# Peptides against a protein of PDB entry 5YCA, part 133

Target 1, 132 residues: chain A of PDB entry 5YCA
Amino acid sequence: RSLPAERNPLYKDDTLDHTPLIPKCRAQVIEFPDGPATFVRLKCTNPESKVPHFLMRMAKDSSISATSMFRSAFPKATQEEEDLEMRWIRDNLNPIEDKRVAGLWVPPADALALAKDYSMTPFINALLEASS

## One batch from the design tools (peptide; made by RFdiffusion4, then SolubleMPNN)

Design b2_p28_7_s1 (from b2_p28_7, 12 letters changed)
Fold by OpenDDE base, seed 3:
Structure b2_p28_7_s1 (fold): chain B 132 residues (1-132), chain A 28 residues (1-28)
Amino acid sequence: as target 1 above (132 residues)
Amino acid sequence: SAEEEQLREMFSALSPEQRERAVATLLA
């Protein structure tokens, strides 16, 4: 597959220690028609553009929003590039279906695989290790 | 803001009132 050419400079080093990011995560309860659900979010700001994105985890099963990962990692990606990557994820990984939330959500192992591809490993590790 | 729009899209399946509450919660 072909990932976008330009990556968020926030993710320039995939080998950084993730532990300082853990306290930056926030667990918050969201109300849905069928009851409450806890999400853990990590605000990630592009150091050049100053545009923030939230990386998102559903606390119950630790599913991670692959859509949010992609959009944070590739700030100049086209819709076509995103669509192609989401299709690749559907075909090659194990995304879950949750009618409560939009986008593609993947289990922790898949999230870490994507994190390696997107150079986001410290951020996804922190998001997964944060308390809920 | 960019993150507001991200969250609104993520919770587009919710009713307008529930969606706005979710967005406000996550932005805090």
Scores: peptide ipSAE 0.745, ipTM 0.957, DockQ to the pose 0.922
Fold by OpenDDE base, seed 5:
Structure b2_p28_7_s1 (fold): chain B 132 residues (1-132), chain A 28 residues (1-28)
Amino acid sequence: as target 1 above (132 residues)
Amino acid sequence: SAEEEQLREMFSALSPEQRERAVATLLA
């Protein structure tokens, strides 16, 4: 597969220490028709464009939004490029189906695989290690 | 804002009232 050429400058160094990012995560309870569920979110701001994006984890099973990862990593990606990547994820990884939330969500191991591809490893590690 | 629209899309399956509450919660 091919990924978009331009990447968010926030992710220029995949080897950074992730621990300073952990306290920047927030655990918050969201009400759904069938009851409450906790989400952990990390606000990531593109240092060049100043456009923020949330990385998101469902606390209970630690599923992470791959859609949000892609959009944060590749701010100039076309819809076609996103569609191709989401198809690749469906074909090669193990996304879950949760009718409560939109987008493609993946388990922790898959999220870390994507993080390596997108150069987001510190941010995904922090999101996974944050308390809920 | 960009993050508001992101969250609104993520929780599009909720009722309008619950969706706006979710967005407000996560923005805090």
Scores: peptide ipSAE 0.745, ipTM 0.957, DockQ to the pose 0.913
Fold by OpenDDE base, seed 4:
Structure b2_p28_7_s1 (fold): chain B 132 residues (1-132), chain A 28 residues (1-28)
Amino acid sequence: as target 1 above (132 residues)
Amino acid sequence: SAEEEQLREMFSALSPEQRERAVATLLA
């Protein structure tokens, strides 16, 4: 697969300690027609453009939004590039389908695999370790 | 804002009222 050429400079170093990011995560309850569900979110701001994105985890099963990861990692990606990556994820990983939320969501192990590819490991580690 | 639009898209399956409440919650 071909990932976009330009990556968010926030993710320039995949080896950074993730622990300082843990307290920046927030667990919050969202009301759905079938009942409440807790999400954990981490706000990630591009240090150059100042554009923020939220990385998102569903607390119950720790599923992570791959769509949000991709869009945060590759701010100049085309829709075609995103579509190709999402197709790759469907074909090679184990995404889940949840009618309550849009985008492609993946289990923790898959999220960490993507994090390595996108150079986002500290951020995904923090998101997964944050309390809910 | 960009993050508001991201969240609105993520919760597009909700009713308008529930969606806006979700967005407000997550932005706090």
Scores: peptide ipSAE 0.746, ipTM 0.957, DockQ to the pose 0.915
Fold by OpenDDE base, seed 2:
Structure b2_p28_7_s1 (fold): chain B 132 residues (1-132), chain A 28 residues (1-28)
Amino acid sequence: as target 1 above (132 residues)
Amino acid sequence: SAEEEQLREMFSALSPEQRERAVATLLA
């Protein structure tokens, strides 16, 4: 597959220590019609554009929003590029469907595979390790 | 803001009231 050419400079180094990012994660309870659910979020700001994106984990099963990962990693991606990547994820990984939340959500192993591809490993490790 | 719109899209299946509460919670 072909990923977008330009990546968020926040992710220039995939070998960074993830531990300083753990306390920056926040576990928060969201109310849904069928009851509450806890999410863990990590605010990631592009150091050049200053535009933030939230990386998001559902606490119960540790599913992570691949859509949010992609949009954070590739701020200049076209909709066509996003659609292509989401299709690839659907065809090659194991995304889950949750009617409560939009986008593609993937289990931890798949999230880490994507993180390697997007150079986001420290951030996804922190998100997965954070308490809920 | 950009992050507000991201969260609104993520929680688009919620009612407007629940969605805005979710967004406010996650922004805090």
Scores: peptide ipSAE 0.745, ipTM 0.957, DockQ to the pose 0.921

Design b2_p28_7_s2 (from b2_p28_7, 11 letters changed)
Fold by OpenDDE base, seed 5:
Structure b2_p28_7_s2 (fold): chain B 132 residues (1-132), chain A 28 residues (1-28)
Amino acid sequence: as target 1 above (132 residues)
Amino acid sequence: SVEEEQLREMFSALSPEQREAAVATMLA
């Protein structure tokens, strides 16, 4: 598959130590009609544009928002490029269905596979290891 | 803000009141 040409400079080095990012994560409880659910978020700011995005994890099953990963990694991606990648994820990985939240969510192993493709491994490792 | 709109989209299935509460919680 073809990924967008320009990547967020925040992710220029996929080999960095992830441990300093762990305490930057925040766990928050959200009230839904069927009960509370905890989410863990990591704020990631593009050092050039200063535009922030949250990387998101559902605490209970550790599902990660692939949509948020893609949008953070590729700030100049077109809607067509995003749609193509989301279709690829549906066809090749194991996204989950959760009616409570929008976007495409994937289990931890798939999130780490995407993280490698997007050069986001330290950030996803930190998000997965953070307490909830 | 950009992050507010991201969160609002993520919680689009909630009622307007619950969605704004969720956004505020996530931004805290």
Scores: peptide ipSAE 0.745, ipTM 0.957, DockQ to the pose 0.908
Fold by OpenDDE base, seed 1:
Structure b2_p28_7_s2 (fold): chain B 132 residues (1-132), chain A 28 residues (1-28)
Amino acid sequence: as target 1 above (132 residues)
Amino acid sequence: SVEEEQLREMFSALSPEQREAAVATMLA
């Protein structure tokens, strides 16, 4: 597959120590019609454009929004590029279906695989290790 | 804001009232 050409400079170094990012995560309980669910979010700001984006985890099963990862990693991606990547994820990984939240969500192992592809490993590690 | 719109999209399946509550909670 072909990923977008330009990547968020926030993710220039995939080898960063993730531990300083852990306390920056926030856990919040959201009320849904069928009951509450806890989400963990990490605010990631593009250091050049100053545009923020949340990386998102469902606390219970640690599913992570691949959509949020892609959009954060590739801020100039076209809709066609996003659609292509989401189709790739469906075809090659193990996304879950959750009617409560939009986007494509993947289990931790898949999230880490995507993180490697997107150069986001420290951020996803922090998001996964954060308390909820 | 950008993150606010991101959250609204994420919670698009909620009712308008619950969605705005969710957005506010996530932004805290």
Scores: peptide ipSAE 0.745, ipTM 0.957, DockQ to the pose 0.919
Fold by OpenDDE base, seed 4:
Structure b2_p28_7_s2 (fold): chain B 132 residues (1-132), chain A 28 residues (1-28)
Amino acid sequence: as target 1 above (132 residues)
Amino acid sequence: SVEEEQLREMFSALSPEQREAAVATMLA
């Protein structure tokens, strides 16, 4: 598959130590009609544009929002490019669909596979290791 | 803000009141 040409410069080095990012994650309890659920978020700011995005994890099963990953990694991607990637994920990985939250969510192993593709490995490792 | 709109989209299935509460919680 082909990914967007321009990537967020925050992710220029996929080999960085993820440990310093762990304490930057925040666990938050959200109330839904059928009860509370905890999410872990990591704020990632593009060092050039200063535009932030949250990387998102559902605490209970450690599902990661692939949508948030893609949008953070590729700030100039078109909707068509996003749709194409989300279809690829549906066809090749094991996404889940949760009616409580929008976007495409994937289990930890799939998230790490995407992280490698998007050069986001330290950030996803930190998000997965953070306490909830 | 960009973060607020991202979160509102993520929580689009919630009622308006619950959605704004969720957004505020996530931004804290």
Scores: peptide ipSAE 0.743, ipTM 0.957, DockQ to the pose 0.918
Fold by OpenDDE base, seed 3:
Structure b2_p28_7_s2 (fold): chain B 132 residues (1-132), chain A 28 residues (1-28)
Amino acid sequence: as target 1 above (132 residues)
Amino acid sequence: SVEEEQLREMFSALSPEQREAAVATMLA
């Protein structure tokens, strides 16, 4: 697969200690027609463009939005590049479909695999370890 | 804002009223 050429400079170092990021995560309860669900989000701001994106985790099963990861990691990606990556995820990983929320969501192990590819390991570790 | 639009897209399955409430909650 071909990942976009330009990556968010926030993720230039995949070896950083993730623990300082844990307190920056926030848990929120969202009301859906069939009941409440808790999400954990981590606001990630591109240090050059100053554009923020939220990394997202569903607290109950720790599913993480691969869509949010990709869009944060690759700020100049085309829709075609995103579609290609999402198809790759469907074909090679174990995404889930949740009718309550849009995007492609993956279990923790898959999220960490993507994090390695996107150089986001500290951020995904923090998101997974944060309290809900 | 960019993050508001991200959240609106994520919660696109909700009714307009519920979606805006969800966005507000997530931004807090």
Scores: peptide ipSAE 0.744, ipTM 0.957, DockQ to the pose 0.934

Design b2_p28_7_s3 (from b2_p28_7, 11 letters changed)
Fold by OpenDDE base, seed 3:
Structure b2_p28_7_s3 (fold): chain B 132 residues (1-132), chain A 28 residues (1-28)
Amino acid sequence: as target 1 above (132 residues)
Amino acid sequence: SELEAQLEDMFSALSPEQRAAAVATMLA
């Protein structure tokens, strides 16, 4: 696989303490046709461009949006680069299929594997530990 | 905004009204 060359400077240090990020997470109940589901989100702002992204977790099974992780980590990625990475995830990890939400969603262990690749481990740890 | 558009895409399975409300809450 070929990850984009430029990464969000927010993720320059993968070894930072994640605990200060936990209270920055927010939970929200969304009503779907088949019932309510709770999502936990963490707002991540690129310190140079000031462009924000939300990292997203489904509270019940702790699935994380890999698509949102990629878009936050690689702000100048092409659609082709994103498609290539999503195909790699499908072929090498264990994404779930949930018709309620678009994009690729992965279980916590896979999310942490991606976080290591994208240098955003503290943010995913915080998202996983936040209350719902 | 681009963020708003991406959130709209994520929740495209919702009705337009429910999606707009959900995204508005996220951005508030």
Scores: peptide ipSAE 0.664, ipTM 0.942, DockQ to the pose 0.785
Fold by OpenDDE base, seed 2:
Structure b2_p28_7_s3 (fold): chain B 132 residues (1-132), chain A 28 residues (1-28)
Amino acid sequence: as target 1 above (132 residues)
Amino acid sequence: SELEAQLEDMFSALSPEQRAAAVATMLA
C-alpha cells in the first residue's frame, strides 16, 4: 500500500524510549447512555506546525483509534489517502465496531503494527501502558 | 478548531450537551 509522502516530524525516530511519554497520557471517564467508559488520550503536537492531535485508547480493551493515528502521522494527507488507508485496515487488520465512538478502532497488536508503519511506536507503547 | 471538530466527530454518538462537556474536558 501507499502512505502519504509527508509525515509529522514528531515521529522522526521510531526507536526512542517510550517511558517518558507514559505520564503525559490522561484518563477520562465519559458517560454514555449505557454506562461509563474510560478513555486514555495522549496529546501529540507537530513541532513545526504546532497543530495538535490526540491519540486515543479505550481503557478497558485497549482498542486504539487508527483514524486518530493516521491523522496525527500524516497532517497533509488528503481525504482520499485516509479513505484508502482505512479500507486497507478493514481488509488486512482486525478493527472493532463500537457504536459509542466513530472512526476505525483496532486492538493493541494491530495498533502496534500501524505504529511501526507510521513511525509512532513510542507513542503507542506509552498510550497502551498508561494507567486508567 | 479542527482538533475540537475531530473530537466532536469521534464522540458524535453522545448528546450534544454530553459531547460538548467531554470535549471541553479534553481541551482544558
Scores: peptide ipSAE 0.665, ipTM 0.942, DockQ to the pose 0.783
Fold by OpenDDE base, seed 4:
Structure b2_p28_7_s3 (fold): chain B 132 residues (1-132), chain A 28 residues (1-28)
Amino acid sequence: as target 1 above (132 residues)
Amino acid sequence: SELEAQLEDMFSALSPEQRAAAVATMLA
């Protein structure tokens, strides 16, 4: 598949130690009509543009928002490029469907596969290890 | 902001009031 040409410079080095990012994650309980659910988020700011994005994890099953990953990794991506990638994920990985949240969410193993593709491994490792 | 709009879209299943409160907490 073809990924967007320009990547967020925050992710220039996929080999960095993830542990300093763990305490930067934040947990939050959200009350849905059918009960509470905890989400863990990591704020990721493009060091050049200063535009922030949140990487998101559902605490209970560690599902991670692939949509948020893509948008953070590829700040200049078109909607068409995003749609193409989301279709690829749907066809090649194991996304879940959760009526409580929009976007495409994937289990931890798939999130790490995407992280490798997007050069986001330290950030996804930290998000997965953070306390809820 | 664009970030706020994206977060609100993510949690569109919530009521407007619940969504606003949740997103405000994220952005605080």
Scores: peptide ipSAE 0.666, ipTM 0.942, DockQ to the pose 0.754
Fold by OpenDDE base, seed 1:
Structure b2_p28_7_s3 (fold): chain B 132 residues (1-132), chain A 28 residues (1-28)
Amino acid sequence: as target 1 above (132 residues)
Amino acid sequence: SELEAQLEDMFSALSPEQRAAAVATMLA
């Protein structure tokens, strides 16, 4: 597959220690019609453009929003590039379907695989390790 | 903001008022 050419400079170093990012994560309970669910978020700001994104985890099963990962990693990606990557994820990984949230969500192992591809490993490790 | 719009899209299944409250908390 082909990933977008330009990557968020926030992710220039995939070898960073993730532990300082853990306390930056925030947990939040959201009330859905069928009951509450907790989400954990990590705010990630592009150091050059100053544009922020949230990386997002469902606390209970640790599903991660692949859509949010992609959009944070590739700020200049076209919709076609995003669609192509989401199709690749559907075909090659194990995304879940959850009617409560939009976008494509993947289990922790798949999130870490994507993190490696997107150079986001410290950020996804922190998001997964954060308490809820 | 663009961030707010993306978060609202993520939680489009919520009612408008619950979505607004949830997103406001995220942005606070």
Scores: peptide ipSAE 0.665, ipTM 0.942, DockQ to the pose 0.760

Design b2_p28_7_s4 (from b2_p28_7, 10 letters changed)
Fold by OpenDDE base, seed 2:
Structure b2_p28_7_s4 (fold): chain B 132 residues (1-132), chain A 28 residues (1-28)
Amino acid sequence: as target 1 above (132 residues)
Amino acid sequence: SELREQLEEMFSALSPEQREAAVDTMLA
């Protein structure tokens, strides 16, 4: 597959220590019609554009929003490029379906595979390790 | 903001009131 040409400079180094990012994560209980669910988020700000994105994890099963990962990693991506990547994820990984949340969500192993592709490994490790 | 819009999209299944409250908390 072909990923967008330009990546968020925040992710220039995939070998960074993730531990300093863990306390930056925030947990939040959201009330859905069928009951509460906890989400863990990590705010990631592009150091050049200053535009922030949230990486998002569902606490219970540690599913992570691939949509949010892609949008954070590739701030100049077109909708067509996003759609292409989401189709690739659907065809090649194991996304989950949850009616409570939109976008494409993937289990931890798939999230880490994407993180490697997007050079986001420290951030996804931190998000997965953070308490809820 | 675009960030708010993306978060609202993520939680579009919530009622408008619950979505607003959830997203406001995230952005606070």
Scores: peptide ipSAE 0.720, ipTM 0.953, DockQ to the pose 0.792
Fold by OpenDDE base, seed 5:
Structure b2_p28_7_s4 (fold): chain B 132 residues (1-132), chain A 28 residues (1-28)
Amino acid sequence: as target 1 above (132 residues)
Amino acid sequence: SELREQLEEMFSALSPEQREAAVDTMLA
């Protein structure tokens, strides 16, 4: 696979301590037809463009939106590049299918694998460790 | 806003009323 060349400057250092990010996460209960579900979100703002993006976790099983990770990491990616990466995830990782929410969601181990590829490890660690 | 658009896409399977409530909750 080929990842986009330009990455969000927010993720320039994959080795930073993630603990300061934990209290920045927020938990929200969302009502669905089949009952409530809790999500944990982390607001990530591109320091150059000032465009914000949410990284998102489903609290119960800690599934994380790979789609949101990709879009946050690669703000100038084409739709073709995104489609290629999502196909790669389907073929090589273990995405889940959840009718309640759109996008491609992956379990914690897969999210951390993607985080390494996208240089987002501190942010995903914080999102996973945040309370719900 | 960018965040609203992202959330509306994520919750596109919800009814318009439920989606609006979900998005507003997330943005509060």
Scores: peptide ipSAE 0.732, ipTM 0.951, DockQ to the pose 0.840
Fold by OpenDDE base, seed 3:
Structure b2_p28_7_s4 (fold): chain B 132 residues (1-132), chain A 28 residues (1-28)
Amino acid sequence: as target 1 above (132 residues)
Amino acid sequence: SELREQLEEMFSALSPEQREAAVDTMLA
């Protein structure tokens, strides 16, 4: 598949140690109609544009927002490029359905596969290892 | 901000009040 040409310079090095990012994660309990759920977030700021994005994990099953990953990784992607990638994820990975949250969410193994593709491995590892 | 908009989109299933509270906490 083809990914957008320009990637967030924050992710220029996929081999960095992720452990310094772990304490930067934040956990939050959100009350939904069917009960509380904890989310873990990592704020990722593009060092050039200074535009921030949150990478997001549902704490209980460690599902990760692929939508947020894509938007953070590819700040100049078109909607068509995003739609194409989300369709690819649906067709090739194992996204979960959760009515509580919008976007496409994937289990940890799939998130790490995407992280490799997007050069975000340290950030996703940190997000997955952060306490909730 | 675009960040707020994206978070609100993520939690669009919440009531407006719950969504606002949740997103405000995230952005604090």
Scores: peptide ipSAE 0.717, ipTM 0.952, DockQ to the pose 0.793
Fold by OpenDDE base, seed 4:
Structure b2_p28_7_s4 (fold): chain B 132 residues (1-132), chain A 28 residues (1-28)
Amino acid sequence: as target 1 above (132 residues)
Amino acid sequence: SELREQLEEMFSALSPEQREAAVDTMLA
């Protein structure tokens, strides 16, 4: 597969300690028709453009939004590039199906695999370890 | 904003009122 050429400079170093990011995560209970669900979010701001994105985790099973990861990692990606990556994820990883949320969501192991590809490992580790 | 739009898209299954409240909380 071909990932976009330009990556968010926030993710320039995949080896950084993730622990300082843990307290920056925020938990939120959202009421759905079939009951409440808790989500954990981490605000990630591009240090050059100052444009923020949220990385998102469903607290119960730790599923993470791959769509949000991609959009944060590749702020100048085209819709075609995103579609191609999401198709690759469907074909090669194990995305879940949850009617409560849109986008492509993946289990923790897949999220960490994507994090390695996108150079986002510290951020995904923090998101996974944050309390809910 | 683009961020708001993306969050609203993520939670499009919610009613408009619940979605607005949820996203407002995220952006506060």
Scores: peptide ipSAE 0.731, ipTM 0.955, DockQ to the pose 0.759

Design b2_p28_8_s1 (from b2_p28_8, 13 letters changed)
Fold by OpenDDE base, seed 4:
Order: C-alpha cells, then structure tokens, then sequence
Structure b2_p28_8_s1 (fold): chain B 132 residues (1-132), chain A 28 residues (1-28)
C-alpha cells in the first residue's frame, strides 16, 4: 500500500521513550443514548502547523481509533488516501465499527502495527498504558 | 442509532461537557 507523502513532524522519531506521554493522557466519560462509555485521549499537536488532534482509546476493550491515528499522522492526506488506507485496514487487520462513534477501531496489537507504519509507536504505547 | 448518538454528543458539546476536538474525534 501507499501512505501519504507528508507525515506530521511530531512523529519524526519512532524510538523515543513513551513514558513521559502517559500522564498527558486523559480519561473522559461520554454519555450515549444506551449509557456511558469512557474514552482515553491524548492530545497531539503538529509542532509546525499547531493543529491538534486527539488519539482515542475505548477504555472498556482498549480499542484504538485507526482513523484518528491516520489523520494525526498525515495532516495533508486526501480523502481518497484515507479511504484507501481504511480499506487496507479492513482487509488486513481486525477493525470494528461501533454504532456510537465514527471511524475504524482496532485492537491493541493492530494499533501497534499501525503505529509502526505511521511512526507513532511512543504515542500509542502511552495511550494504551494510561489509566482510565 | 448513529444519529441519536451524534445528537447526544452535540448536546454535550453545546453544554460545555466535551470540547470541539473530542466532538470531532467521535463524530468524524
């Protein structure tokens, strides 16, 4: 597959220690029609453009939003490039689509595989290890 | 339904319980 050419400079080094990012994560209870659900989020800001995005984890099953990862990693990606990557995820990983929230959500192992591809390993490790 | 979920999120956004970034992350 082909990933977008330009990557968020926040992710220039995939080998950094993730532990300083853990306390940056925040848990938040969201109310849905069928009841509350807790999400853990990590605010990631592009150091050049200053545009922020949340990386997202469902606390209950530790699913990570692959969509949020892609959009944070590739700020100039086209909709076509995103669609292509989401199709690849459907074909090669184990995503779920939850009726309550948008995007594709993947289990921790798949999230870490994507993190390697997107150079986001420290950030996903922190998100997975944070308390809810 | 998905529409009902989005409406619930919108109400929480308008009430200041969640911020715009969180709303975007959950609805887009």
Amino acid sequence: as target 1 above (132 residues)
Amino acid sequence: SREEAIEALRKQLEAGKIDELMFEALTK
Scores: peptide ipSAE 0.763, ipTM 0.961, DockQ to the pose 0.949
Fold by OpenDDE base, seed 2:
Structure b2_p28_8_s1 (fold): chain B 132 residues (1-132), chain A 28 residues (1-28)
Amino acid sequence: as target 1 above (132 residues)
Amino acid sequence: SREEAIEALRKQLEAGKIDELMFEALTK
């Protein structure tokens, strides 16, 4: 597959120690019609553009939003590029499409595979290890 | 439904329970 050419400079080094990022994660309870659900989020700000995105984990099953990862990693991606990557994820990984929330959500192993591709490994490891 | 979930999130946004960044992360 072909990923967008320009990547968020926040993710220039995939080998960083993730542990300092763990305390930066935050858990938040969200109320839905069928009951509450807890999400863990990590605010990631592009150091050049200063545009922030949340990386998102469902606390219950540790599913990670692949959509949020892609948008954070590739801030100049076209809609077509995003669509192509989401199709690839559907075809090659194990995403779920939850009725309550937007995007494709993938299990931890798949999230880490994507993280390697997007150079986001420290951030996803931190998100997965954070308490809820 | 999906629409009902979005409406619930919108109400929480308007009430200041969640911020715009969180709202976007969950609805877009």
Scores: peptide ipSAE 0.763, ipTM 0.961, DockQ to the pose 0.950
Fold by OpenDDE base, seed 3:
Order: sequence, then structure tokens, then C-alpha cells
Structure b2_p28_8_s1 (fold): chain B 132 residues (1-132), chain A 28 residues (1-28)
Amino acid sequence: as target 1 above (132 residues)
Amino acid sequence: SREEAIEALRKQLEAGKIDELMFEALTK
């Protein structure tokens, strides 16, 4: 697969300590027609453009939104590049598509594999370790 | 349905219970 050429400068160093990011995560209960669900979110702001994105975890099964990861990591990606990556995820990982929310969601091990590819390891580690 | 879920989220956004970034993260 071919990932987009330009990456969010927030993720320039994949080796940083993740522990300072843990207290920046927040849990929030969201009401859906079939009942409430808790999400853990981490606000990630591109230091150049100042555009923020939430990285997202479902509290119940620790699934991470791969879509949110991709969009945060590659701010100038085309829709075609996103579609290609989402197809790769479907073919190579174990994503779920939840009826209530948008995007592809992957289990923790898959999220960490993507994090390595996107240079987001500290951020995903923090998101996974945060309390709900 | 997905449409009903989005409508529920929109109501929460309008009521100030969730912010625009959260709404976008869950619906787009």
C-alpha cells in the first residue's frame, strides 16, 4: 500500500514517552437511540495548521477508530488515498463497522500496528491506557 | 438506524452536550 506523502508534524517522533498524554484523554458518555455508550477521546492538534482532531476509543471493547487516526496523521490525503487505506485495513486487519458511528474501528493490537505505520505510537498507547 | 443515530447526535450537539469536534468524529 501507499500512504500519503505528507504527515502531520505532530507525529514526527514515534519514540516519545506516552505517559504525559494519558491525563489529556477524556471520557464522555454519548446517548444513542439504543442506549448510552462511553468513548475516550484524545485531542490532537496539528502544530502548523492548528487544526484539531479527536482520536477515539470505544470504552466497552477498546476499539480504536482507524479513520480518525488516518485523518489526523495525513491532513492532505485525498479521498482516494483514504479509501485505499481503508480497503487495506479491511483486507489485512480485523475492523468492525458499527451502525451507530462512522468509520472503521480496530482492536487494540491492530491499532498499535497502524500506529507504527502512521508514527502515532505514543498517542495510541496513551489512548489505550486512559481510564473510562 | 445510522440516520437515527446521527439525528440523536445532532440533538445533543444543538443542546450543547457534545461539541463540534466530537460530532464530526462520530458522524463523518
Scores: peptide ipSAE 0.762, ipTM 0.961, DockQ to the pose 0.938
Fold by OpenDDE base, seed 1:
Structure b2_p28_8_s1 (fold): chain B 132 residues (1-132), chain A 28 residues (1-28)
Amino acid sequence: as target 1 above (132 residues)
Amino acid sequence: SREEAIEALRKQLEAGKIDELMFEALTK
């Protein structure tokens, strides 16, 4: 697969200590027609463009939004590039498509695999370790 | 349904319970 050429400079160093990011995560209960669901979010701001994105975890099963990861990591990605990556995820990982929320959601192991590819390991580790 | 979920999220956004970033993360 071909990932977008330009990556968010926030993720320039994949070896950073993740522990300072843990208290920056926030849990929030969202009301859906079929009941409440808790999400854990981490606000990630591109240091150059100043554009923020939330990285997202479902608290119940620890699924991580691969879509949120991709969009945060690759701010100039085309729709075609995103579609290609989402297809790759469907073919190679174990994503869940939830009717309540948009995007592809992957289990923790898959999220960490993507994090390695996107150079986001500290951020995903923090998101996974944060309390809900 | 997906449409009902989006409507629920829209109401929470309008009520100030969730912010625009959260709304976008869950609906786009």
Scores: peptide ipSAE 0.763, ipTM 0.961, DockQ to the pose 0.956

